Peptides against a protein of PDB entry 6EJA. Designs and how they scored, part 114

Target 1, 276 residues: chain A of PDB entry 6EJA
Amino acid sequence: VEYMPANPVRIAFVLVVHGRASRQLQRMFKAIYHKDHFYYIHVDKRSNYLHRQVLQVSRQYSNVRVTPWRMATIWGGASLLSTYLQSMRDLLEMTDWPWDFFINLSAADYPIRTNDQLVAFLSRYRDMNFLKSHGRDNARFIRKQGLDRLFLECDAHMWRLGDRRIPEGIAVDGGSDWFLLNRRFVEYVTFSTDDLVTKMKQFYSYTLLPAESFFHTVLENSPHCDTMVDNNLRITNWNRKLGCKCQYKHIVDWCGCSPNDFKPQDFHRFQQTARP

## One batch from the design tools (peptide; made by RFdiffusion4, then SolubleMPNN)

Design b2_p19_8_s3 (from b2_p19_8, 8 letters changed)
Fold by OpenDDE base, seed 2:
Structure b2_p19_8_s3 (fold): chain B 276 residues (1-276), chain A 19 residues (1-19)
Amino acid sequence: as target 1 above (276 residues)
Amino acid sequence: SAREALSDPRPAEVHGDGL
């Protein structure tokens, strides 16, 4: 029997979706939907059909909204971070949605906990932030991630412009771009005018795969650094043999890996997945 | 108890000059 907290946390799920993943989105939405949570969905600017479908869903549920703005985000694009940051601001300005945690989702990942388990867990650790680090040599991570390179997102391409230096005094970290952030930290990221947040927003505006490192780096260098938990409490469908073949070189001046979309046959693994 | 998440980062890979 799962513990039922007296003051259960409410979650803002931010879904960033694109393409023709309507069926997968429907499956995920069905799996994560709860009346006490909030769902804020961004649909890629190019995915008009999907946008119409999502709008229809949002009209059926009072706790589901679609971003009135839409970005055209490419793989590895800096605009993905902009999408999250703007979504965070929007969610903070929604006074009628008293959420406690921000959780990003895509069709390629799935929470490892049931709703009750997730809520119970987060209610117990509501002052923590959950980001999964790469767990490798940091210098190697920086190099492989291209953090010492300057990128520009333009014309649906990530252009590598040259080399850059990591700001002095900043300990860079990163890993999974799937995270669970408490409202307090989201408020800090959104509204702080300190040098850290300001500089990192600027730095990561020209970064490849920025969401894999921005929040880690900001958190660990911030007054909130003691709230870091090296766990993101989710499953991602990884198959490096399929996902690491430099398939995006046509849109990014870099090679990288990507997770695989979940297929119906993959869902059997969810029940067997170890819980945190 | 918190377990390691079954999530993996999607780091860029360096092949040659990064391509």
Scores: peptide ipSAE 0.016, ipTM 0.535, DockQ to the pose 0.172; fails the geometry check
Fold by OpenDDE base, seed 4:
Structure b2_p19_8_s3 (fold): chain B 276 residues (1-276), chain A 19 residues (1-19)
Amino acid sequence: as target 1 above (276 residues)
Amino acid sequence: SAREALSDPRPAEVHGDGL
């Protein structure tokens, strides 16, 4: 008997999509769509065809909206964090959408639970934030992520400008760029004017893959630090043979790995990785 | 449990290749 919470959480799903993956997006959307949740979709500025398709979908569902603004996002770009931050602000300003959790998704990373299980779980832990840490040596993580390097996003490229120091007194952390954040923490990140949030927004505006570290770092150094759970409730389709070819070297002055998009044959993994 | 790892996602493993 699936536990039905008395006050089930409602989720704002934020989708950042680009390219020609219309079929994949459709599959993802069908898999995660529920009438009680909200879907806010950003389509890359250059993906006009996809944008038209997403607009058509949004017109069919009252709980689906498309960002009126569009950024030209690149792999590893600082603009991805900007996209999330702006989306968070937008969602907080949507008074007609009473969401409790912010969840980012792509076709490469699915929730590992059914909607009912996810809602039940988050309803039980509604005061927690779910971010998966790297679980390794932090100094090594900093080096590998290039956090001690200064990057500038310009002309659809992440330019490595030089070295930089990690801000003093800040415990940097990170891991997965897929997270589940409660509304309270999103409000803090969006509206706080404290030194932490201000400095981190500035720092991460020149960071490669900022979403993998920004929210972790802000959370752990914030008054909300005790709400962190080292879990993002995701199943990520990692195929390093396919995803770790330094394929983004033309976009970023760095080499990295990317998870692969899920295919129908990959869905069997949900059963294998699902945990109570 | 919320504290139990339900998945093992790893960050994008970026590295410098002498760029």
Scores: peptide ipSAE 0.015, ipTM 0.527, DockQ to the pose 0.310; fails the geometry check
Fold by OpenDDE base, seed 1:
Structure b2_p19_8_s3 (fold): chain B 276 residues (1-276), chain A 19 residues (1-19)
Amino acid sequence: as target 1 above (276 residues)
Amino acid sequence: SAREALSDPRPAEVHGDGL
């Protein structure tokens, strides 16, 4: 018998979409849509056709909204973190949307659980935050992520300006940029004026792939540190042969890997990775 | 367990010292 929570959590799904991924977005949306959740969609400033399509969808569903502001996001760009932070603020200001968890999604990442399983799980662990760490040597992670490098996002490019120091007294961590954050922690990140949040927002404004480390680092150094769970409950379609070819060198002064879109042939991976 | 690995999420993994 599947556990049915007495007070099921409601999820704010935040989708950051760009390009010509209308069909992929439609498939993902159909797969994750539920009437009890909320969907907040940011469309890249340059993706006007997609924006029009998403607006049409948002008009059909009361629990779907589109950001009134739009950023020009690039792979690895610091602006992606800004997008999440602004989305968090917006969602906290939406008093008519009583969400309990913030979850970001892309077409390359799917929840490994059914809606019922996900809701049951998060309802049981509603006080926890789910961020997957790299699980390796932290010094190596810092180097590989370029956290000790200063980047500037300008003219749709991430410019490497030079070296920088990791702030003293801060335990830096990171891993997946896909996370499940409870409302309480989102409130802290959004409204706290303490030195940690202020310093980290500044630091990560000049960081490559900031979403892979910002929330981990803030959480682990915050009063909420005991709520950390090293899991993000996701399947990511990784194919290093396809995704690790410095394909973004024209956008960022760094080489990295990216996940790939799911194809019908990838369905077997969902079955294999899905666990109770 | 909530802490058990349920998937294989990985970071983008930047290559070395960059370009």
Scores: peptide ipSAE 0.016, ipTM 0.531, DockQ to the pose 0.336; fails the geometry check
Fold by OpenDDE base, seed 5:
Structure b2_p19_8_s3 (fold): chain B 276 residues (1-276), chain A 19 residues (1-19)
Amino acid sequence: as target 1 above (276 residues)
Amino acid sequence: SAREALSDPRPAEVHGDGL
């Protein structure tokens, strides 16, 4: 029997989807859908068929909306962060959606807890933010992430323009681009005009894989730094043998690893157990 | 533990870019 909190948290799930994976999206949506949560879906600007399908879904559920704006997103692109930031702003402006947590999802990542377990856990730790760090040497992380390199997203490509310096006085961190952020921190990131948020938004506009580092870095250098938990409560479909073959070099002037999309048979790997 | 690692990060790498 799971503990039922007196005031259960409500979650805003943000899905960023592209391509022709309509069946995959439908399966994912059915698996994560709950009437007490909110779903905000961004469809890539180039994926018109998928967009039409997602719109049909959104019309069937009052707690599902599609972004009225659409970006062309690419692997590693700075536009992914822009998508999240704009989605956060939109969600904060939706007064009829009283969400407490922001959670991003894709077909390559899945919560390892049941809805009841997730809600119970987040309700207990509603003042915390869950971001998973790389857990390695920071200098090595900076080099491998290309944080000391300047990138420009243009014409569906991430162009490497040259070297850059990490801003002084900033403790850079990062790891997983899958996070669970409380509303308070999302409000800070969205509306703060302090030097940290302003500079980091600018810096990460020219960053490869910005979502893997932006929120970590902002949180750890902010007045909210004590709310960080080094855990994102997720299982990712990692197959590095398949995901680390420099498959995106045609899109970005960099090589990296990516998780694989979940297949129906992959769901059997999910162990939904409570953990402290 | 709330701090137990559940996900593996996916850092970018330089492969054949020479820089």
Scores: peptide ipSAE 0.018, ipTM 0.536, DockQ to the pose 0.196; fails the geometry check

Design b2_p19_8_s4 (from b2_p19_8, 9 letters changed)
Fold by OpenDDE base, seed 2:
Structure b2_p19_8_s4 (fold): chain B 276 residues (1-276), chain A 19 residues (1-19)
Amino acid sequence: as target 1 above (276 residues)
Amino acid sequence: SVRDELSDPRPAELHGDGL
């Protein structure tokens, strides 16, 4: 018997999607959909067909909305962080959607828990934020991430402009760009005018793969630092043989890996996979 | 299998910078 919390948390799922994988998105959406949660979907500006499909879905469900704004995002682009930040602001301004947690999703990852398990878990730890850290040498992380490099997103390319310094007094961290953030922290990130948030928003607007580090860094240097849990409760379809070929060099003045989208045959694993 | 949560970025070789 699953534990049923007295005051179950409600989740705002933010889906960032692109391409033509309508069927895959539909399968994932169906798997995670629940009437008590909220779904806010951003479709890449270039993915018009997918946008039309998603709009049709949003009209069928009162708890599904599509961003009225759309960004053209690229792998590693700073615009991805902008997408999250704007979606967070939008969600906070939606007074009719009383969500407690922000969870980002794509076709490349999936929550490892059932809805009931996830809700029970988050209801128990509603004051915590779940970000998976890299668990490696931090200096190496900075170098590999290019955090000491200045990037500019322009014309669907991440241009490496030169070197930069990490802001003084900031402990940089990062890891997975898939996270679970409580509303309180999202409010802080969205509305705080303190030096930390202001400086980090500026810093990460010129950062490669900003979502892998921004929220970690802000959280750990903020008054909310004690709320961090080093776990994102995700499974991701990693296949380095396929995903680590520097395939984005033409888009970004950097190399990296990307996870693979889940295939229909992979979905059976979701219910079987668990980790503490 | 153990999965990596990182995109594992690394410097790309660019003309003239040696990186």
Scores: peptide ipSAE 0.029, ipTM 0.626, DockQ to the pose 0.068; fails the geometry check
Fold by OpenDDE base, seed 4:
Structure b2_p19_8_s4 (fold): chain B 276 residues (1-276), chain A 19 residues (1-19)
Amino acid sequence: as target 1 above (276 residues)
Amino acid sequence: SVRDELSDPRPAELHGDGL
């Protein structure tokens, strides 16, 4: 249901971009830009050309900033979570950006709703957190994700070092690494010193594809667990025929899939996807 | 359309992975 909220939420979009996706980024930015939201863009440390382009964009818009720090992220790397966590901290420290929701995006992902619909929806459910769960057998999920394995990110590679145990008392969950988190939960993740957050940050610093599980697991085991909504309100351009060839075996000691960048021809899928 | 939200990771048979 769409309505005009009296106090519309403002969104901090965190864009994680790399490579030569300048045109794709431009398309996405054009599609999602609104003056009332905030855009915090991380460009991979190795993507200098893209970084220069993004800096140019950021100079044109007061609500667009680029991370002063840059990480060299790899597919499945633990550093991706670090990127999000640092971005969250930065955004919380930006007192001039009163955002209510954190939304991560890449060139391969689009919000399923129009801005008005998204804002209306989030304004109605401003106390909720939106993470899409895997919908599979949890034990199978753990095995496939390698959550019971210890990984080390080093030299642009995710090394599988051995087996590990899931921390006692923790119910692991996960799914999409695209989420919508309210400010309150982001504050909790960023500043809490409780055992859960501390242990999970440590645990997931040695985890493959940590963003697909960290926030789910932390949320569901936290005092904020009742705010969980099993939906991420977005569409990702999955073409498994193209993206599931274990193409990253040289980068990570694991196999998986990657989404594809959206093309103009792909936008028809937005119309076919049901709005939450 | 069907939404698939996972990277769908799976174990890889690799040599010298420390296991």
Scores: peptide ipSAE 0.063, ipTM 0.643, DockQ to the pose 0.070; fails the geometry check
Fold by OpenDDE base, seed 1:
Structure b2_p19_8_s4 (fold): chain B 276 residues (1-276), chain A 19 residues (1-19)
Amino acid sequence: as target 1 above (276 residues)
Amino acid sequence: SVRDELSDPRPAELHGDGL
């Protein structure tokens, strides 16, 4: 018997989707949908068919909305962070959606826990933020991430322009770009005008894979630093043989790995729950 | 989590990348 919290948290799920993965999205949506949560879906600007399908879904459920704005996002693009930041602002302005946590998802990953387990857990740790760190040598991480390199997103490409310095006095961290953030921290990131947030937004607007590092770095250098938990409670379908072929070099002046879409035969992995 | 969920970015084999 799972503990039923007296004041269960409500989650804003932010889905960033593209392409023709409508079936996968539908499966994921069915798996994670609950009437007490909120779903805010951004569809890539180029994915018009998917956008129409998602709009149909949003009309059927009062707790599902689609971003009225759409970005053309590319793998590794700085615009992905912009998408998250704008979605955060939108969600904070939706006064009729009293969400407690922000969770980003794609069709390539699932929460480790069932809805009840997730809600129970987050209700217990509602003041915490869940960001999975790389857990290795930080200098090596910076180099591999290209954080000391300047990138410009233009014409659906991430151009490497040159070298840059990491800002002084900032402890850079990062890891998974899948996170669980409480509303308080999202408010801070969205509305703070302090030097940290301002500088980091500027810095990460020229960063490759910014979502893998921005929130980690901001959190750890902020007054909210003590709220960090080094876990994102995710199961991602990694197949490095398939996903690490430097397949994005045509759009990004860098190589990396991408997760694979889940298939029905992969669902057994969802039963593998792990404690934070 | 036991899984490494990093994108594991690395330098692309591009002309003049210097890495």
Scores: peptide ipSAE 0.023, ipTM 0.587, DockQ to the pose 0.071
Fold by OpenDDE base, seed 5:
Structure b2_p19_8_s4 (fold): chain B 276 residues (1-276), chain A 19 residues (1-19)
Amino acid sequence: as target 1 above (276 residues)
Amino acid sequence: SVRDELSDPRPAELHGDGL
């Protein structure tokens, strides 16, 4: 049963986009746009055409802004986490945008629920954070993710420098890099000076695919650990036959899979996926 | 196609190392 909340949550959608697929971005934007939410868009530093298109859109809507800074990100790069962290800081400093939840999006990922359903759900659970864990053996996860390896992002490449130790006393976790974080936790991550946040920011600045593990690990080891929900309310268009060919080995000293962008013909998949 | 939430990373073949 869906209800209309008395104080509906407002969402800050953070879009990290690249390439020349302006039409795809436009389609996604139209699908997720609502006047009561906020949209903060980072365009890769190398994607100038897309940046111009996004700027044009942002001028048409008061609740759409583009990052004044731009990073050059690579698959698996530590700079992606930096992008999210800086975006979080920016959003917290925007006093005219009273958002309650932080949600990251790309053209390869959509919320499972309609806007009304999502808002109703998050309004009910506004004190919770939604991070999907890997659900596998943790030791295997650490090894597969290369969390016990030191990486350096330099010259548009992720260099594997050697082995490292996970900080003592830290329970590492991770999974999907698509998450829904409440403002309180984002504030903690952004402004806390405690040992956990400080050390994890340093640790993950040398980490492969940091967004798949940083927020999980920080949350679970923080005073906010009891707010975790093992669900991100997302569907991603995975096609391993297409996306798992180690296609990034030329820029990363590691292999992995990447999702595919959603196409109009993929829409039926949204209807077939039901998650609480 | 199988849907998964993970990137499922692994060592790069170019470096000849396995984990």
Scores: peptide ipSAE 0.045, ipTM 0.645, DockQ to the pose 0.062

## One batch from the design tools (peptide; made by RFdiffusion4, then SolubleMPNN)

Design b2_p20_2_s1 (from b2_p20_2, 9 letters changed)
Fold by OpenDDE base, seed 3:
Order: sequence, then C-alpha cells, then structure tokens
Structure b2_p20_2_s1 (fold): chain B 276 residues (1-276), chain A 20 residues (1-20)
Amino acid sequence: as target 1 above (276 residues)
Amino acid sequence: SEEELEENLEMWREEGPFDN
C-alpha cells in the first residue's frame, strides 16, 4: 500500500552516458521520466553523436538539461568522480530546480518500481542517504579496489604509480557506485571546507573507481554518518561473469568489474527483482 | 522505525560490483 506524501520529494537524476548507447538511454529515459523530477545529463566529450541526440531531448523538456562542460571519462577513471562533484555543484546552483535527492544513472539502469513507489519511499526517508556497501572484509576490499595504490589519470589511461597509505583516522568503505543522496549531504560534500571533505577529495583524485568508495567514506566519517542506509535501491545490469575481467587493461593498470550494457533479454531479471 | 525501514528496503534490490 502506497501513501500519498504531503510534500513529495523531487529527484535530480544525473545521467552519465557515453558511446553509442542512444537506444538504451532512450528506453531508460522514457521509463524514468516524470514532470516533477529533474534530469541533468553529462555526455562524454568524445561522444558527439550521442551529445546531439541528448541535446534534442533537452530542448523538448524544460526539466532536462545537458552539462555545458564535458569530460573525457574512462572506465575506472578518477574523472568520473569529478563529473559527479561538478554536476552536484551545478545542481545546487540551479535555484529554479528544487530537488531533494540526487540519483546517478547510466544507460544500463532501469527502474524496478513505479515512480510513485520511489517517491513515496524517499519522501518517508528523506533524511537518509542510500549507499550499498561491499559487506565483506574491509582489508580485502581495499586490496581489490586498489585503494592502497596511487593512480594518475592521464592521456585516457589510469597509470598505477605506486603504493600509498590510507589516511589515518579514516574508516574507508565502499561498494556500489550507484547511490541516492539527499540534498543536505550533497551540500555538505560540495561546500564543506572541513578536513574530511578536503582530504578525501584530494585522496580520491588519485583513486581507481572513486565513485564506488568516495561517498561511502565521506558519509561514514562525517557528521551525517547516522543517515547512512546500506542499500542503494537500484538495479543495474551487472554480470559478474562478463563484467569482472581485465577487458579494459589497455586504459587501466588494474583489473576490475564494470557494468554491462542493458539488453532487452534482461527484462525478466527486473521483474524478478521487483518484489510484491 | 528501523524494522519498518528494513521491510521497505526489502522491496528494492540493488545490483553492483559487490552484490551477491
């Protein structure tokens, strides 16, 4: 049973897209579009065709905007975090878009519940932040993620420079790079000048797959730590067999996992995931 | 309540690199 919230939350969807995923993006966009939400789309600097298509969409809807800046992102690149952080700042500066939640999406994402269900849920828990942790041994996580390694993004490659230490006094965490963050926490991450945020931004600028750990780590070590929920309320097309390999070794000095493209054949998986 | 939150969270599934 769904309740009608008195003050329903409005969501800023940030879409980071690249390549030739136009059809996937279109399908996903149609599935998540609602007049009461906001959509901010970043298209990779190298994806000009996709950019043109997205611009066309943005002209048709007043609540859809495209980033005026475009980054050349690579798989696992530190620049992905920069993309999110800059988009957060942009969204906070858009005074005409009163959003309550930040949700990042890719072209491979698809909703498992209705908009009403999502809005009702988030409206009830509007003070919470939703991030999924790895739920395993933290030392193993650090090693597997390469958090104890220093990386430099340069010339469309993540160069492994050497070893580094985790900052003292920081409880590192991470997991999924898909998250739902409330505006208050986004404001904190964007505008805080405290030692935590400052150091973590610096630390993660040399980190592989930073989005999988940055927000978790900042949140858990911040005054907002009590707002964390270990669930991202998301379903993405993730296939361990296909996605967890060294397929991007040519651009990253590390092996890891990446999301797979959404296929129509995967639709049944979403239905199975959606519980009554 | 925490219990209610947990129940509501069961309505959603997440998929990511570390999902079981």
Scores: peptide ipSAE 0.012, ipTM 0.449, DockQ to the pose 0.047; fails the geometry check
Fold by OpenDDE base, seed 4:
Structure b2_p20_2_s1 (fold): chain B 276 residues (1-276), chain A 20 residues (1-20)
Amino acid sequence: as target 1 above (276 residues)
Amino acid sequence: SEEELEENLEMWREEGPFDN
């Protein structure tokens, strides 16, 4: 019997879409749409046709909105993080959308689990954040990700400017750029003025593939560090042509993650150790 | 990673995903 939560979580899905993926987006949207969730869609500034289509869809559903601002983003670009951060702020300012979790998606994503399963699971672990780490040597990760390199996004390219140092006292981590973040942590990232958040926002504004590491690093070095689960509970990418292969770490599905499989007593096994 | 980005950028240039 599937666990049915008394107070089911509501999810804010942030969709970052671009190009000519209208059909794919439509398919994915239909697959993930639920009246109890919220959908906030950013369309690349250069994708005008797609933007028009998405606007039309948004007018049909009260729980679907399109970002009034649009960025020209590239995969791996620092602007992608900016897109997420701004969307988080927007979502927090939408008082009429009482969402509990933030989940990012692309047009190439497709759910591998039912909405009920996802909601049940997240409702059980509503105080946790789900980020998948690289699971390898951290030093190697830093090098491979170029975290010790300074990048500048310009002309749809990430330019390597030189070397840089990791901020003192920061334990860097990362992995998948697909994550599930609870509202509390999103609030922290958005509104905190502490040194950690401030410095990391600055640091990652010049970072390659920042979304693969920013939230991991901030979380693990924050007072919320004990809320991290090393699993992003992700749906699968089904369209490889749109760059799904260009991720540092494959999206690990959560087939084994269900309310029936996980008990509160088992939760500690999935929680990452807090970093100092 | 930088390598993955380069691959992606190359793909994007070939596919022209932003030509809309």
Scores: peptide ipSAE 0.016, ipTM 0.544, DockQ to the pose 0.042
Fold by OpenDDE base, seed 1:
Parts: sequence; C-alpha cells; structure tokens
Structure b2_p20_2_s1 (fold): chain B 276 residues (1-276), chain A 20 residues (1-20)
Amino acid sequence: as target 1 above (276 residues)
Amino acid sequence: SEEELEENLEMWREEGPFDN
C-alpha cells in the first residue's frame, strides 16, 4: 500500500510543445491527466495546427489552459527559458489554481510512475526542489554547455558571438532541463529583485540551453540552496546515435542532442516500468 | 549538455527516488 498523504500536493504541469505530434501528445496527456492537477500548455508560435488541437482540449477541461502568448521556441534557444519564466508568472497569478509544484514536460516525455506514487513522493518532500545535476567536473560542464560563451537568439537561430565571463561569486551548476520546483522557489525566481536573480536572468538570456543550468544555478546560490535534491522524475526518449550530433547547426551554433518522439513500442515498455 | 542529460536520466532510472 502506497503512502497516502493527508494533504496531497497539486501539480502545475507546464507542457511546452511544438510540431504536429498531436497523437503522441494526446497519449501523454491521458497518462498524466488528473482532476486535481493543473495543466498549462504553451504551443510554439509556428505550430498553428497543434495550437488548434490543444485549444480544443483546453475547452473540455477546466484545469487545462493554453498560454495566450506564444513564443517561437527553438532547440537550445534562450527563449525557452523565457517561456518557463513567463509561464511561472502566469501560474502564480492564477489564484484559482492552488498548485504546489511546477513540473515541465515536452511531447517527448512520459511518466514511468503512477500519479499516486508521484503525489505521495512530492507530498513527503514538498519543501524540496528536484534538479538533477551533471555530476561531473564543473569546469568541463561549463565548457561543454558553452556557459563561457555568449549567444544571441535572433531569427530563430542561436548565434555564437564570442567569449564571456561567468559572474564572480556564482557557483554554476546544471544538468537536466527537467525539474520539479516547489511553489516557494518559483515565487522567488519570479518576484525576487535581488542581485542573484536579476543577474542570472540577464546572463542566461544570452545562454545556450539555459533551462539546463539556470534553475540549478539560481537555486544553489539562493537562500533556498538547502532545498535542492539532485534528482528528477522523468523519462525521455533519447537516441544517442541519431540525436547526439550536429544536426541542428542551422538553428544553433553548437552541437548537441535532441530528444526523439516515442514510438508505440516505447509506451509499452514505459507502462511496464510504471507498474508497482 | 544533452549527452549528460541522457546519462543523468539513465542514472535516475537505476537509482530513482521510488526505489529507496
């Protein structure tokens, strides 16, 4: 018997989606949907078909909303962080949605645990933030992430402009761009006017793959630093042979990996893993 | 990096919080 919390946490799922993978999104949505949670969906500005589909879904469920604003998000783009930050602000302003945790998802994500397991776990650790770090040499991480490089997002491309310095006194960290953040920390990131948050927002506006490092860095250098748990609760379909190459040079002046869409056989495998 | 992300995910699958 799973632990049943007396006051179960409610989750705000932020889905950042693009393309035309509506069927996959629908399957994922069904897998994660619960009446007690909230779903805030951002559809890429260029994905009009998907936007129409998502709007239709949002009209059917009171706890599903679509962002009224839409950004042109690109792989590795700094605008992705802006998407998360704006969605956080929106969610905090939605007084009718009393969420406790912020969880980001893409169409390439799928749960490997049941809702009850997730809620039980987060309810037990409701004061913690879950961010998976790289677990390696930090200097190497900085180089590989290009944190010491200046990027500019323009015309749906991340332009590498040159070198830059990492702010002094900041312990840079990062890893997974999938995180579970409690409301308190989200409030801090959204409304704090301290030097840390202000400088990091500016710094990461010129950063490649900012979501992989921004929240880690802010958290670890903040008064909330003791709330960090070096873990996350997501599964992503990666194909190293296919995705981990310089296939997106037309979008980013960097090399990296891209998550792949799930195949039907993958769903079966993941569902098996989700069984207690 | 995305490569490190994949490795982290693999590690999580092996040592996930639900396995404790």
Scores: peptide ipSAE 0.008, ipTM 0.463, DockQ to the pose 0.064; fails the geometry check
Fold by OpenDDE base, seed 2:
Structure b2_p20_2_s1 (fold): chain B 276 residues (1-276), chain A 20 residues (1-20)
Amino acid sequence: as target 1 above (276 residues)
Amino acid sequence: SEEELEENLEMWREEGPFDN
């Protein structure tokens, strides 16, 4: 029996989905659905069939909504960050949805713990933000991520335009593009007009795989930096040998890494620390 | 606690959003 918190957190699940994986999405949705949570679904602009299916689902549940806007996202595209940021704004403007945490999911995600476990855990750590860092040499990370390169998303392609400099005074970090963010931090990211947020939004609008670094970097350089937990509560394998390929070269002028399937031998990588 | 965090590392199975 799981501990039941007196004031359980309510979660806004943001689902970013594409293609025709409707069956998989339905399976995941059924697994994560709870009446006390909120589900905001973005369907890729090109995925009309899936969009129709998702709309049908949203009509059946009062706590499920579909984004009225749709982005055409590509692998590594800057538009993915735009999708999250706009979703955050929308969710904050929905006053009838009192959510406490923001969690992003794809159609391929699946919970391995119960809702009660998740809620109990997050309720205990409701003031924290969960972002998994790369845990390696930061300079190497910058190079591998292409953060020192300028990219432009155009015509379903990420074009590498040239070199750029990391803004001075900014400690860049990143890792997993899956995160759990509390409402307070989301409010900061969405509405703050300070130099950090403003500059980072601009910087990452020309960044490859921006979601893997934007929120990490903003959080760690913000007044909310003490809320950082180096853990996204997800299993992600970043095995370079298996996952770092040029499989998307036709879409991106860069060779990047993608998550790999978890293997038992990778368990040692699941180190976490609370960052002050 | 850190121990509680460690026990909850496997909350989700995740895949890349564009790997499918």
Scores: peptide ipSAE 0.008, ipTM 0.415, DockQ to the pose 0.027; fails the geometry check

